# Ledger of designs, part 215: peptides against a protein of PDB entry 5VVV

Target 1, 276 residues: chain A of PDB entry 5VVV
Amino acid sequence: FLCGVVEGFYGRPWVMEQRKELFRRLQKWELNTYLYAPKDDYKHRMFWREMYSVEEAEQLMTLISAAREYEIEFIYAISPGLDITFSNPKEVSTLKRKLDQVSQFGCRSFALLFDDIDHNMCAADKEVFSSFAHAQVSITNEIYQYLGEPETFLFCPTEYCGTFCYPNVSQSPYLRTVGEKLLPGIEVLWTGPKVVSKEIPVESIEEVSKIIKRAPVIWDNIHANDYDQKRLFLGPYKGRSTELIPRLKGVLTNPNCEFEANYVAIHTLATWYKSN
Target 2, 276 residues: chain A of PDB entry 5VVV as posed
Amino acid sequence: FLCGVVEGFYGRPWVMEQRKELFRRLQKWELNTYLYAPKDDYKHRMFWREMYSVEEAEQLMTLISAAREYEIEFIYAISPGLDITFSNPKEVSTLKRKLDQVSQFGCRSFALLFDNIDHNMCAADKEVFSSFAHAQVSITNEIYQYLGEPETFLFCPTEYCGTFCYPNVSQSPYLRTVGEKLLPGIEVLWTGPKVVSKEIPVESIEEVSKIIKRAPVIWDNIHANDYDQKRLFLGPYKGRSTELIPRLKGVLTNPNCEFEANYVAIHTLATWYKSN

## One batch from the design tools (peptide; made by RFdiffusion4, then SolubleMPNN)

Design b2_p28_4_s2 (from b2_p28_4, 11 letters changed)
Fold by OpenDDE base, seed 4:
Structure b2_p28_4_s2 (fold): chain B 276 residues (1-276), chain A 28 residues (1-28)
Amino acid sequence: as target 1 above (276 residues)
Amino acid sequence: SEEEKLKELLKKYEESKEFYKKVALEDL
């Protein structure tokens, strides 16, 4: 069971010292996972093709080493979906080289994220792939196999919540393709019925699990504030029954952008997780 | 041009961000 934090917000990423402090807190609270997915890391999303510099590499190596020191699984995410051409072997090779670099930093767990992108494939991809889901699954499976089938590999679908599913979760052709064709060792990220789910009913997890043919990892936006920096979510982790725990592969909270605001959010997630 | 490609990429990034923000605000 993956339980911890995703740094998955829009806005200023946490500094390395905040991330190290996070790992210490996660260990202390018996949480086990950190997903590196800061949308404003230019080399994570917008410039996903660009290799890390020597200085950036040293920082990431230090961060990954710190995660290991605190027994926190460091998952490196990349979000190529803004402008990748899935059918282009050069794009696939560029993605491979980027993940090879991160593997050299001592990273062993990875994620491919296709969140917050248009469903429209380019003309070249439409000639090769039957759907956007087929394109995403193809590259995700290829990358997963290329990396030697790492123990933890996550996929974030473009339809990552109930409200994004057309026509709905149980009938989504996109999620059906993901469930049928995504390799079984790849985990699927999900935010619940909504992007910001006030509640995640058990029935909603049973519905999505059926179509994706696996228990999801919750990317939990309950404490996310990157959509409105005038709001701080200081309340406890709530609206998730402990009956979800046996039905999930994990829960990763995407909390407030303000690192200092997240004590209650993360601590109460840990309390919730231990209550099962 | 490379400048035009960068402007298009920046536009896609901002459109993605504003799409997310809009939906997340509608979820409240």
Scores: peptide ipSAE 0.688, ipTM 0.955, DockQ to the pose 0.918
Fold by OpenDDE base, seed 5:
Structure b2_p28_4_s2 (fold): chain B 276 residues (1-276), chain A 28 residues (1-28)
Amino acid sequence: as target 1 above (276 residues)
Amino acid sequence: SEEEKLKELLKKYEESKEFYKKVALEDL
């Protein structure tokens, strides 16, 4: 069971000292996972093709080493979906080289994210792939196999919540393709019925699990504030029955941008996780 | 041009961000 934090917000990423302090807190609270997915890391999303510099490499190696010291699984995410051509072998090779570099930093766990992108494929991809889901699954499976089938590999679908599913969760052709064609060792990220789910009913997890043919990992936006920095979500982790725990592969909270605001959010997630 | 590609990429990034923010605010 993956339980911890995703740094998955828009806005200024946390500094390395905040991330190390996070790992210390996660270990102390018996949480086990950190997902590196800061939207404003240019080399994570906008410039995903660009290799890390020597200085950035040293920082990431130090961060991955610190995660290991605190027994926290460090998952590196990349979000190529803004401008990747899935059918182009050069794009696939560029993605492979980027993940090879991160593997050299000592990373062993990875994620491919296709969140917050247009469903429309380019003309070249439409000639090769039957749908956007087929294109995403094809590259995800190829990358997963290329990396030697790592123990933890995550996929974030473009339809990552109930409100994004057409016509609905149980009938989505996109999620059906993901469930049928995504390799069984790849985990699927999900935010619940909504992007910001106040509640995640058990029945909603049973519905999505049936179509994706696996238990999801929750990317939990309950404490996210990157959409309105005038709000701070200082309340406890709530609106999730402990009956979800045996029905999930994990829960990763995407909390407030303000690092020091997250004490209650993360501590109460840990209390929730231990209550089962 | 490389400048035009960069402008298009920046536009796609901002459209993605504003899409997320809009939906997240509607969920509240």
Scores: peptide ipSAE 0.689, ipTM 0.956, DockQ to the pose 0.922; fails the geometry check
Fold by OpenDDE base, seed 2:
Structure b2_p28_4_s2 (fold): chain B 276 residues (1-276), chain A 28 residues (1-28)
Amino acid sequence: as target 1 above (276 residues)
Amino acid sequence: SEEEKLKELLKKYEESKEFYKKVALEDL
């Protein structure tokens, strides 16, 4: 069971010392996972093709080593979806080289994220793939196999919550394609009924699990404030029954941008997880 | 041009961010 934090917000990423402090807190609270997915890391999303510099490499190696020291699984995410051409073998090879670099930093767990992107494929991809889901699954399976089938590999669908599913979760052709064609060793990220889910009912997890043919990992935006930085979510982790735990592969909270605001959010997630 | 590609990429990034922010605010 993956339980911890995704640094998955829009806005200024946490500094390396905050991330190391996070790992110490996660270990202390018996949480086990950190997903590196900061939207405003240029080399994560907008400039996903760009290799890390020597200085950036040293920082990431130090961060990954610190996660290992605290027994925290460091998952490196990349979000190529803004401008990748899925059918272009040069794009696939560029993505491979980027993940090879991160593998050299000692990273062993990875994620491909297709959140918050347009559903329309380019003309070249439409000639090769029958749908956007087929293109995403193809590259995700290829990268997963290329990396030697790592123990933890995550996929974030473009339809990552109930409100993004067309026509709905159980009838989505996109999620059906993901469920049928995504390799079984790849985990699927899910946010619940909404982008900001006040509640995640058990029945909603049973519905999505049926179509994706696996238990999801929750990317939980309950404490996210990147959509309105004038708000701080200082309340407890709530609106998730403990009956979800046996039906999930994990829960990763995407908390407030303000690192110090997250004490209650992360601590109460840990209390929730240990209450099962 | 490379400048036009960068401008288009920046636009896609901002449109993505504003789409997310809009939906997240509607979920509250």
Scores: peptide ipSAE 0.686, ipTM 0.954, DockQ to the pose 0.919
Fold by OpenDDE base, seed 3:
Structure b2_p28_4_s2 (fold): chain B 276 residues (1-276), chain A 28 residues (1-28)
Amino acid sequence: as target 1 above (276 residues)
Amino acid sequence: SEEEKLKELLKKYEESKEFYKKVALEDL
């Protein structure tokens, strides 16, 4: 069971010292996972093709080593979906080389994210792939196999919540393609019925699990404030029955951008996780 | 041009971000 934090917000990423403090807190609270997905890391999303500099590499190696010291699984995410051409073998090779670099930093767990992108494929991809889901699954499976089938590999679908599913979760052709064609060792990220789910009913997890043919990992935006930085979510982790725990592969909270605001959010997630 | 590609990429990033923000606010 993956339980911890995703740094998955829009806005200024946490500094390395905050991330190390996070790992210490995670270990102390018996949490086990950190997903590196800061949307404003240029080399994570906009400039996903660009290799890390020597200085950035040293920082990431130090961060990954610190996660290991605290027994925290460091998952490196990349979000190529803004401008990748899935049918272009040069793009696939560029993605491979980027993940090879991160693997050299000592990273062993990875995520490929297709969140917050348009469903429209370019003309070249339409000639090769039957749908956007087919394109995404193809590259995700190829990357997963290329990396030697790592123990933890996450996929974030473009339809990552109930409200994005057309016509609904159980009938989504996109999620059906993901469930049928995504390799079984790849985990699927999900935010619940909504992007910001006030509640995640058990029935909603049973519905999505059926179509994706696996238990999801919750990317939980309950404490996210990147959509309105005038708000701070200081309340406890709530609106999730502990009956979800045996029906999930994990829960990763995407909390407030303000690192120090997250004590209650993360601590109450840990209490929730240990209460089952 | 490379500059036009960069402008288009920046536009796609901002459109993506504003789409997320809009939907997240509608969820509240």
Scores: peptide ipSAE 0.675, ipTM 0.951, DockQ to the pose 0.912

Design b2_p28_4_s3 (from b2_p28_4, 15 letters changed)
Fold by OpenDDE base, seed 5:
Structure b2_p28_4_s3 (fold): chain B 276 residues (1-276), chain A 28 residues (1-28)
Amino acid sequence: as target 1 above (276 residues)
Amino acid sequence: SEEEKLKEREEKYQKSKEFYKKVALESL
């Protein structure tokens, strides 16, 4: 069971000292996972093709080593979906080289994110792939196999919540393709019925689990504030029955951008996780 | 040009961020 934090917000990323303090808190609270997915890291999303500089490499190696020191699984995410051509072998090779570099930093766990992108393929991809889901699954499976089938590999679908599913979760052709064709060792990220789910009913997890043919990992936006910097979510982790725990592969909270605001959010997630 | 490609990537990034902010606010 993956339980911890995703740094998955839009806005100023946390500094290395905040991330190390996070790992210390995660260990102290018996949480086990950190997902590196800061949307304003240029080399995570907008410049996903660009390899890390020597200085950026040293910082990431130090961060991955600190996660290991605190027994926290460090998952590196990349979001190529803004402008990747899935059918282009050069683009696939560029993605492979980027993940090889991160693997050399001592990273062993990875994520491919296709969140917050248009459902439109370019002309070249339409000639090769039957749908956008087929293109995403093809590259995800190829990368997963290329990396030697890592113990933890995550996929974030473009339909990552109930409100994005057409016509609905149980009938989505996109999620059906993901469930049928994504390799069984790849985990699927989900935010619940909505982008920010006030509640995640058990029945909603049973519905999505059936179509994706696996228990999801919750990317939990309950404490996310990157959409409105005038809000701070200082309340407890709530609206999730403990009956979800045996039905999930994990829960990763995407909390407030303000690192100092997250004490209650993360501590109450840990209390919830231990109450099962 | 490389400048045109940079501008297109920046526009796609901003569109992605604005989309997320909108749908996140609509979820509340």
Scores: peptide ipSAE 0.663, ipTM 0.947, DockQ to the pose 0.952
Fold by OpenDDE base, seed 4:
Structure b2_p28_4_s3 (fold): chain B 276 residues (1-276), chain A 28 residues (1-28)
Amino acid sequence: as target 1 above (276 residues)
Amino acid sequence: SEEEKLKEREEKYQKSKEFYKKVALESL
């Protein structure tokens, strides 16, 4: 069971010292996972093709080493979906080379994120792939196999919540393609019925699990505030029955952008997780 | 140009960010 934090927000990424402090807090609270997915890391999303500099590489190596010191699984995410051409072998090779660099930093767990992108494929991809889901699954499976089938590999679908599923979760052709064609060793990220789910009902997890043919990892936006910087979510982790735990592969909270605001959010997630 | 490609990439990023903000707010 993956339980911890995703740094998955839009806005100023946490500094390396905050991330190290996070790992110490995670270990202390018996949490085990950190997903590196900061939207405003330019080389994660906007400049996903660009290799890390020597200085950025040293920082990431230090961060990955610190995660290991605290027995925290460091998952490196990349979000190529803004402008990748899935059918272009050069784009696939560029993605491989970027993940090879991160693997050289000592990273062993990875994620491909296709969140917050347009469903429209370019003309070249439409000639090769029958749907956007087929393009995403193809590259995700290829990258997963290329990396030697790492123990933890996550996929974030473009339809990552109930409200994004057309016509609904159980009938989504996109999620059906993901469930049928995504390799079984690849985990699927999900935010619940909504982008910010006040509640995640058990039946909603049973519905999505059936179509994706696996238990999801919850990307939990309950404490996310990156959509409205005038809001700060200081309340406890709630609206998730402990009956979800045996039905999930994990829960990763995407908390407030303000690192110091997250004590209650992360501590109450840990209390929830240990209550099963 | 490379400048035009950079601008298009920035526009795609901002569109993604504003899409997320909109749908996140609509979820509340």
Scores: peptide ipSAE 0.677, ipTM 0.950, DockQ to the pose 0.899; fails the geometry check
Fold by OpenDDE base, seed 3:
Structure b2_p28_4_s3 (fold): chain B 276 residues (1-276), chain A 28 residues (1-28)
Amino acid sequence: as target 1 above (276 residues)
Amino acid sequence: SEEEKLKEREEKYQKSKEFYKKVALESL
């Protein structure tokens, strides 16, 4: 069971010392996972093709080593979906080289994120792939196999919550393609019925699990504030029955942008996880 | 040009960010 934090917000990424302090807190609270997905890291999303510099490589190697010291699984995410051409072998090769570089930093766990992107394929991809889901699954399976089938590999669908599914979760052609074609060793990220789910009913997890043919990992936006920086979520982790735990592969909280605000959010997630 | 590609990428990023903010606020 993956339980911990995703740094998955829009806004200023946490500094390396905050991330190390996070790993110490995660270990102390018997949480086990950190997903590196800061949307304003330009080499994660906007400039996903660009290799890390020597200085950036040293920072990431130090961060991955610190996660290992605290027995925290470091998952590196990349979000190529803004402008990747899925059918272009040069784009696939560029993504492979970027993930090879991160593998050399000692990373062993990875994620491909297709969140918050346009559903329209370019003309070249339409000639090769029957749908956007087929294009995403094809590259995700190829990258997963290329990396030697890592123990933890995550996929974030473009339809990552109930409100994004057309016509609904159980009938979505997109999620059906993901469930049928995504390799079984790849985990699927999900935010619940909504982007920010006040509640995640058990029945809603049973519905999505049936179509994706696996238990999801919850990307939990309950404490996210990047959509409104005037809000700060200091309340406990709530609106999730412990009956979800045996029905999930994990829960990763995407908390407030302000690192110091997250003590209650992360500690109450840990209490919830241990109350099972 | 490379400048036009950069501008288009920045526009795609901003549209992505504003889409997320909108749908996140609509979820509340």
Scores: peptide ipSAE 0.677, ipTM 0.951, DockQ to the pose 0.932; fails the geometry check
Fold by OpenDDE base, seed 1:
Structure b2_p28_4_s3 (fold): chain B 276 residues (1-276), chain A 28 residues (1-28)
Amino acid sequence: as target 1 above (276 residues)
Amino acid sequence: SEEEKLKEREEKYQKSKEFYKKVALESL
């Protein structure tokens, strides 16, 4: 069961010392996972093709080593979906080389994110792939196999919540393609019925699990404030039954951008996880 | 040009960010 934090917000990324302090807190609270997915990190999303510099490589190696010291699984995410051409072998090879570099830093766990992107393929991809889901699954499976089928590999769908599913979760052709064609060792990220789910009903997890043919990992935006930084979410982790735990592969909270605000959010997630 | 590609990429990024903010606020 993956339980911990995703640094998955829009806004100023946490500094390396905050991330190390996070790992110490995660270990102390018996949490086990950190997903590196800061949307305003240029080499994560906008400049996903660009290799890390020597200085950035040293920082990432130090961070991955610190995660290991605290027994925290470090998952590196990349979001190529803004402008990748899925049918272009040069784009696929560029993504492979970027993940090879991160693998050399001692990273063993990875994520491909296709969140918050337009559902339209380019003309070249339309000639090769029958749908956007087929293009995403094809590259995700190829990258997963290329990396030697790592123990933890995550996929974030473009339909990552109930409100994005057309016509609905159980009938989505996109999620059907993901469930049928995504390799079974790849985990699927999900935010619940909505982007920010006030509640995640058990029935909603049973519905999505049936179509994706696996238990999801919750990307939990309950404490996210990147959509309105005038708000701070200081309340407890709530609106999730402990009956979800046996029906999930994990829960990763995407908390407030302000690192210091997240004590209650993360501590109450840990209490929830240990209450099953 | 490379400048036009950079501008288009920035526009796609901002569109993505504003889409997320909108749907996140609508979810509350």
Scores: peptide ipSAE 0.679, ipTM 0.951, DockQ to the pose 0.934

Design b2_p28_4_s4 (from b2_p28_4, 14 letters changed)
Fold by OpenDDE base, seed 3:
Structure b2_p28_4_s4 (fold): chain B 276 residues (1-276), chain A 28 residues (1-28)
Amino acid sequence: as target 1 above (276 residues)
Amino acid sequence: MEKEKLEKLLEKYKKSKEEYKKVALEDL
């Protein structure tokens, strides 16, 4: 069971010292996972093709080593979906080389994210792939196999919540393709019925699990404030029955952008996880 | 990267970010 934090917000990423403090808190609270997915990290999303500099490489190696010291699984995410051409072998090879660099930093767990992108394929991809889901699954499976089938590999669908599913979760052709074609060792990220789910009913997890043919990992936006930084979510982790735990592969909270605001959010997630 | 390609990428990033924010605010 993956339980911890995703740094998955828009806005200024956390500094390396905050991330190390996070790992210490995660270990102390018996949480086990950190997903590196800062949307405003240029080499994560907008400039995903760009290799890390020597200085950035040293920082990431130090961060990955610190996660290991605290027994925290460091998952490196990349979000190529803004401008990748899935059918272009040069794009696929560029993605491979970027993940090879991160693997050399000692990273062993990875995520490929297709959240917050247009559902439209370019003309070249339409000639090769039957749908956007087929294109995403093809590259995700190829990357997963290329990396030697790592123990933890996450996929974030473009339809990552109930409200994004057309016509709905159980009838989505996109999620059906993901469930049928995504390799079984790849985990699927999900935010619940909504982007910011006040509640995640058990029945909603049973519905999505059926179509994706696996238990999801919750990317939980309950404490996210990147959509309105004038708000701080200081309340406990709530609106999730502990009956979800045996029906999930994990829960990763995407908390407030303000690192120091997250004590209650992360601590109450840990209490929830240990209460089952 | 060509200027036009960069402008288009920045526009896509901005659009997707604002669409996310809009939906997240509607969820509240």
Scores: peptide ipSAE 0.668, ipTM 0.947, DockQ to the pose 0.900
Fold by OpenDDE base, seed 5:
Structure b2_p28_4_s4 (fold): chain B 276 residues (1-276), chain A 28 residues (1-28)
Amino acid sequence: as target 1 above (276 residues)
Amino acid sequence: MEKEKLEKLLEKYKKSKEEYKKVALEDL
């Protein structure tokens, strides 16, 4: 069971000292996972093709080593979906080289994220792939196999919540393709019925699990504030029955941008996780 | 990167961020 934090917000990423302090807190609270997915890291999303500099490499190596010291699984995410051409072998090779670089930093766990992108393929991809889901699954499976089938590999679908599913969760052709064609060792990220789910009913997890043919990992936006930095979500982790725990592969909270605001959010997630 | 390609990428990033923010605010 993956339980911890995703740094998955828009806005200023956390500094390395905040991330190390996070790992210390995660260990102390018997949480086990950190997902590196800061949307405003240029080399994560907008410039995903760009290799890390020597200085950035040293920082990431130090961060991955610190995660290991605190027994926290460090998952590196990349979000190529803004401008990747899935059918172009050069794009696939560029993605491979980027993940090879991160593998050299000592990273062993990875994620491919296709959140917050247009559902439309380019003309070249439409000639090769039957649908957008087929294109995403094809590259995800190829990358997963290329990396030697790492123990933890995550996929974030473009339809990552109930409100994004057309016509709905149980009938989505996109999620059906993901469930049928995504390799079984790849985990699927999900935010619940909504992008910001106040509640995640058990029945909603049973519905999505049936179509994706696996238990999801919750990317939990309950404490996210990157959409309105005038709000701080200081309340406890709530609106999730402990009956979800045996029906999930994990829960990763995407909390407030303000690192100092997240004590209650993360501590109460840990209390919730231990209550089962 | 060509200027036009960069401008298109920046616009895609901005659009996706604003669409996310809109939906997240509607979920509250």
Scores: peptide ipSAE 0.699, ipTM 0.952, DockQ to the pose 0.909; fails the geometry check
Fold by OpenDDE base, seed 2:
Structure b2_p28_4_s4 (fold): chain B 276 residues (1-276), chain A 28 residues (1-28)
Amino acid sequence: as target 1 above (276 residues)
Amino acid sequence: MEKEKLEKLLEKYKKSKEEYKKVALEDL
């Protein structure tokens, strides 16, 4: 069971010292996972093709080593979806080289994220793939196999919550294709009924699990504030029954942008997880 | 990167971020 934090917000990423402090807190609270997915890290999303510099490499190696020291699984995410051409073998090769670099930093767990992107394929991809889901699954399976089928590999769908499912969760052709074609060793991220799910009912997890043919990992935006930085979510982790735990592969909270605001959010997630 | 490609990338990023923010605010 993956339980911890996704740094998955828009806005200024956390500094390396904050991330190391997070790992110390996660260990202390018996949480086990950190997903590196900061939307405004240039080499994560907008400039995903760009290799890390020597200085950036040293920082990431140090961060990955610190996660290991605290027994925290460091999952490196990349979000190529803004401008990748899925059918272009040079793009696939560029993605491979980027993940090879991160593998050299000692990373062993990875994620491909297709959240917050346009649902339309380019003309070249439409000639090769029958749907956007087929294009995403193809590259995801290829990268997963290329990396030697790592123990933890996550996929974030473009339809990552009920609100984005067309026509709905149980009838989505996109999620059906993901469920049918995504390799079984790849985990699927899910945010619940909404982008900011006040509640995640058990029945909603049973519904999505049926179509994706696996238990999801929750990307939980309950404490996310990147959509309105005038708000701080200082309340407890709530609106999730402990009956979800046996039906999930994990829960990763995407908390407030302000690192210092997240004590209650993360601590109460840990309390929730241990209450099962 | 060519200027036009950068401008299109920045536009895509901005559009996707604003759509996320809009939907997230509608969830509250």
Scores: peptide ipSAE 0.685, ipTM 0.951, DockQ to the pose 0.898
Fold by OpenDDE base, seed 4:
Structure b2_p28_4_s4 (fold): chain B 276 residues (1-276), chain A 28 residues (1-28)
Amino acid sequence: as target 1 above (276 residues)
Amino acid sequence: MEKEKLEKLLEKYKKSKEEYKKVALEDL
């Protein structure tokens, strides 16, 4: 069971010292996972093709080493979906080289994220792939196999919540393709019925699990504030029954952008997780 | 990267971010 934090917000990424402090807190609270997915890290999303500099590499190596020191699984995410051409072998090779670089930093767990992108393939991809889901699954499976089938590999679908599913979760052709074609060792990220789910009913997890043919990892936006920096979510982790725990592969909270605001959010997630 | 490609990428990034923010605010 993956339980911890995803740094998955828009806005200023946390500094390396905040991330190290997070790992110490996660260990202290018996949480086990950190997903590196800061949307405003230029080399994570907008400039995903760009290799890390020597200085950035040293920082990431230090961060990954710190995660290991605190027994926190460091999952490196990349979000190529803004402008990748899935059918282009050079794009696939560029993605491979980027993940090879991160593997050299001592990273062993990875994620491919296709959140917050247009559902439209380019003309070249439409000639090769039957759907956007087929394109995403193809590259995800290829990358997963290329990396030697790492123990933890996550996929974030473009339809990552109930409200993004067309026509709905149980009938989504996109999620059906993901469930049928995504390799079984790849985990699927999900935010619940909504992007910001006030509640995640058990029935909603049973519905999505059926179509994706696996228990999801919750990317939990309950404490996310990147959509409104005038709001801070200081309340406890709530609206998730402990009956979800046996039905999930994990829960990763995407908390407030303000690192200092997240004590209650993360601590109460840990309390919730231990209550099963 | 050509200036025009960068501008298009920046526009896509901004659009996706604002669409996310809109939906997340509607979820409240």
Scores: peptide ipSAE 0.701, ipTM 0.953, DockQ to the pose 0.910; fails the geometry check

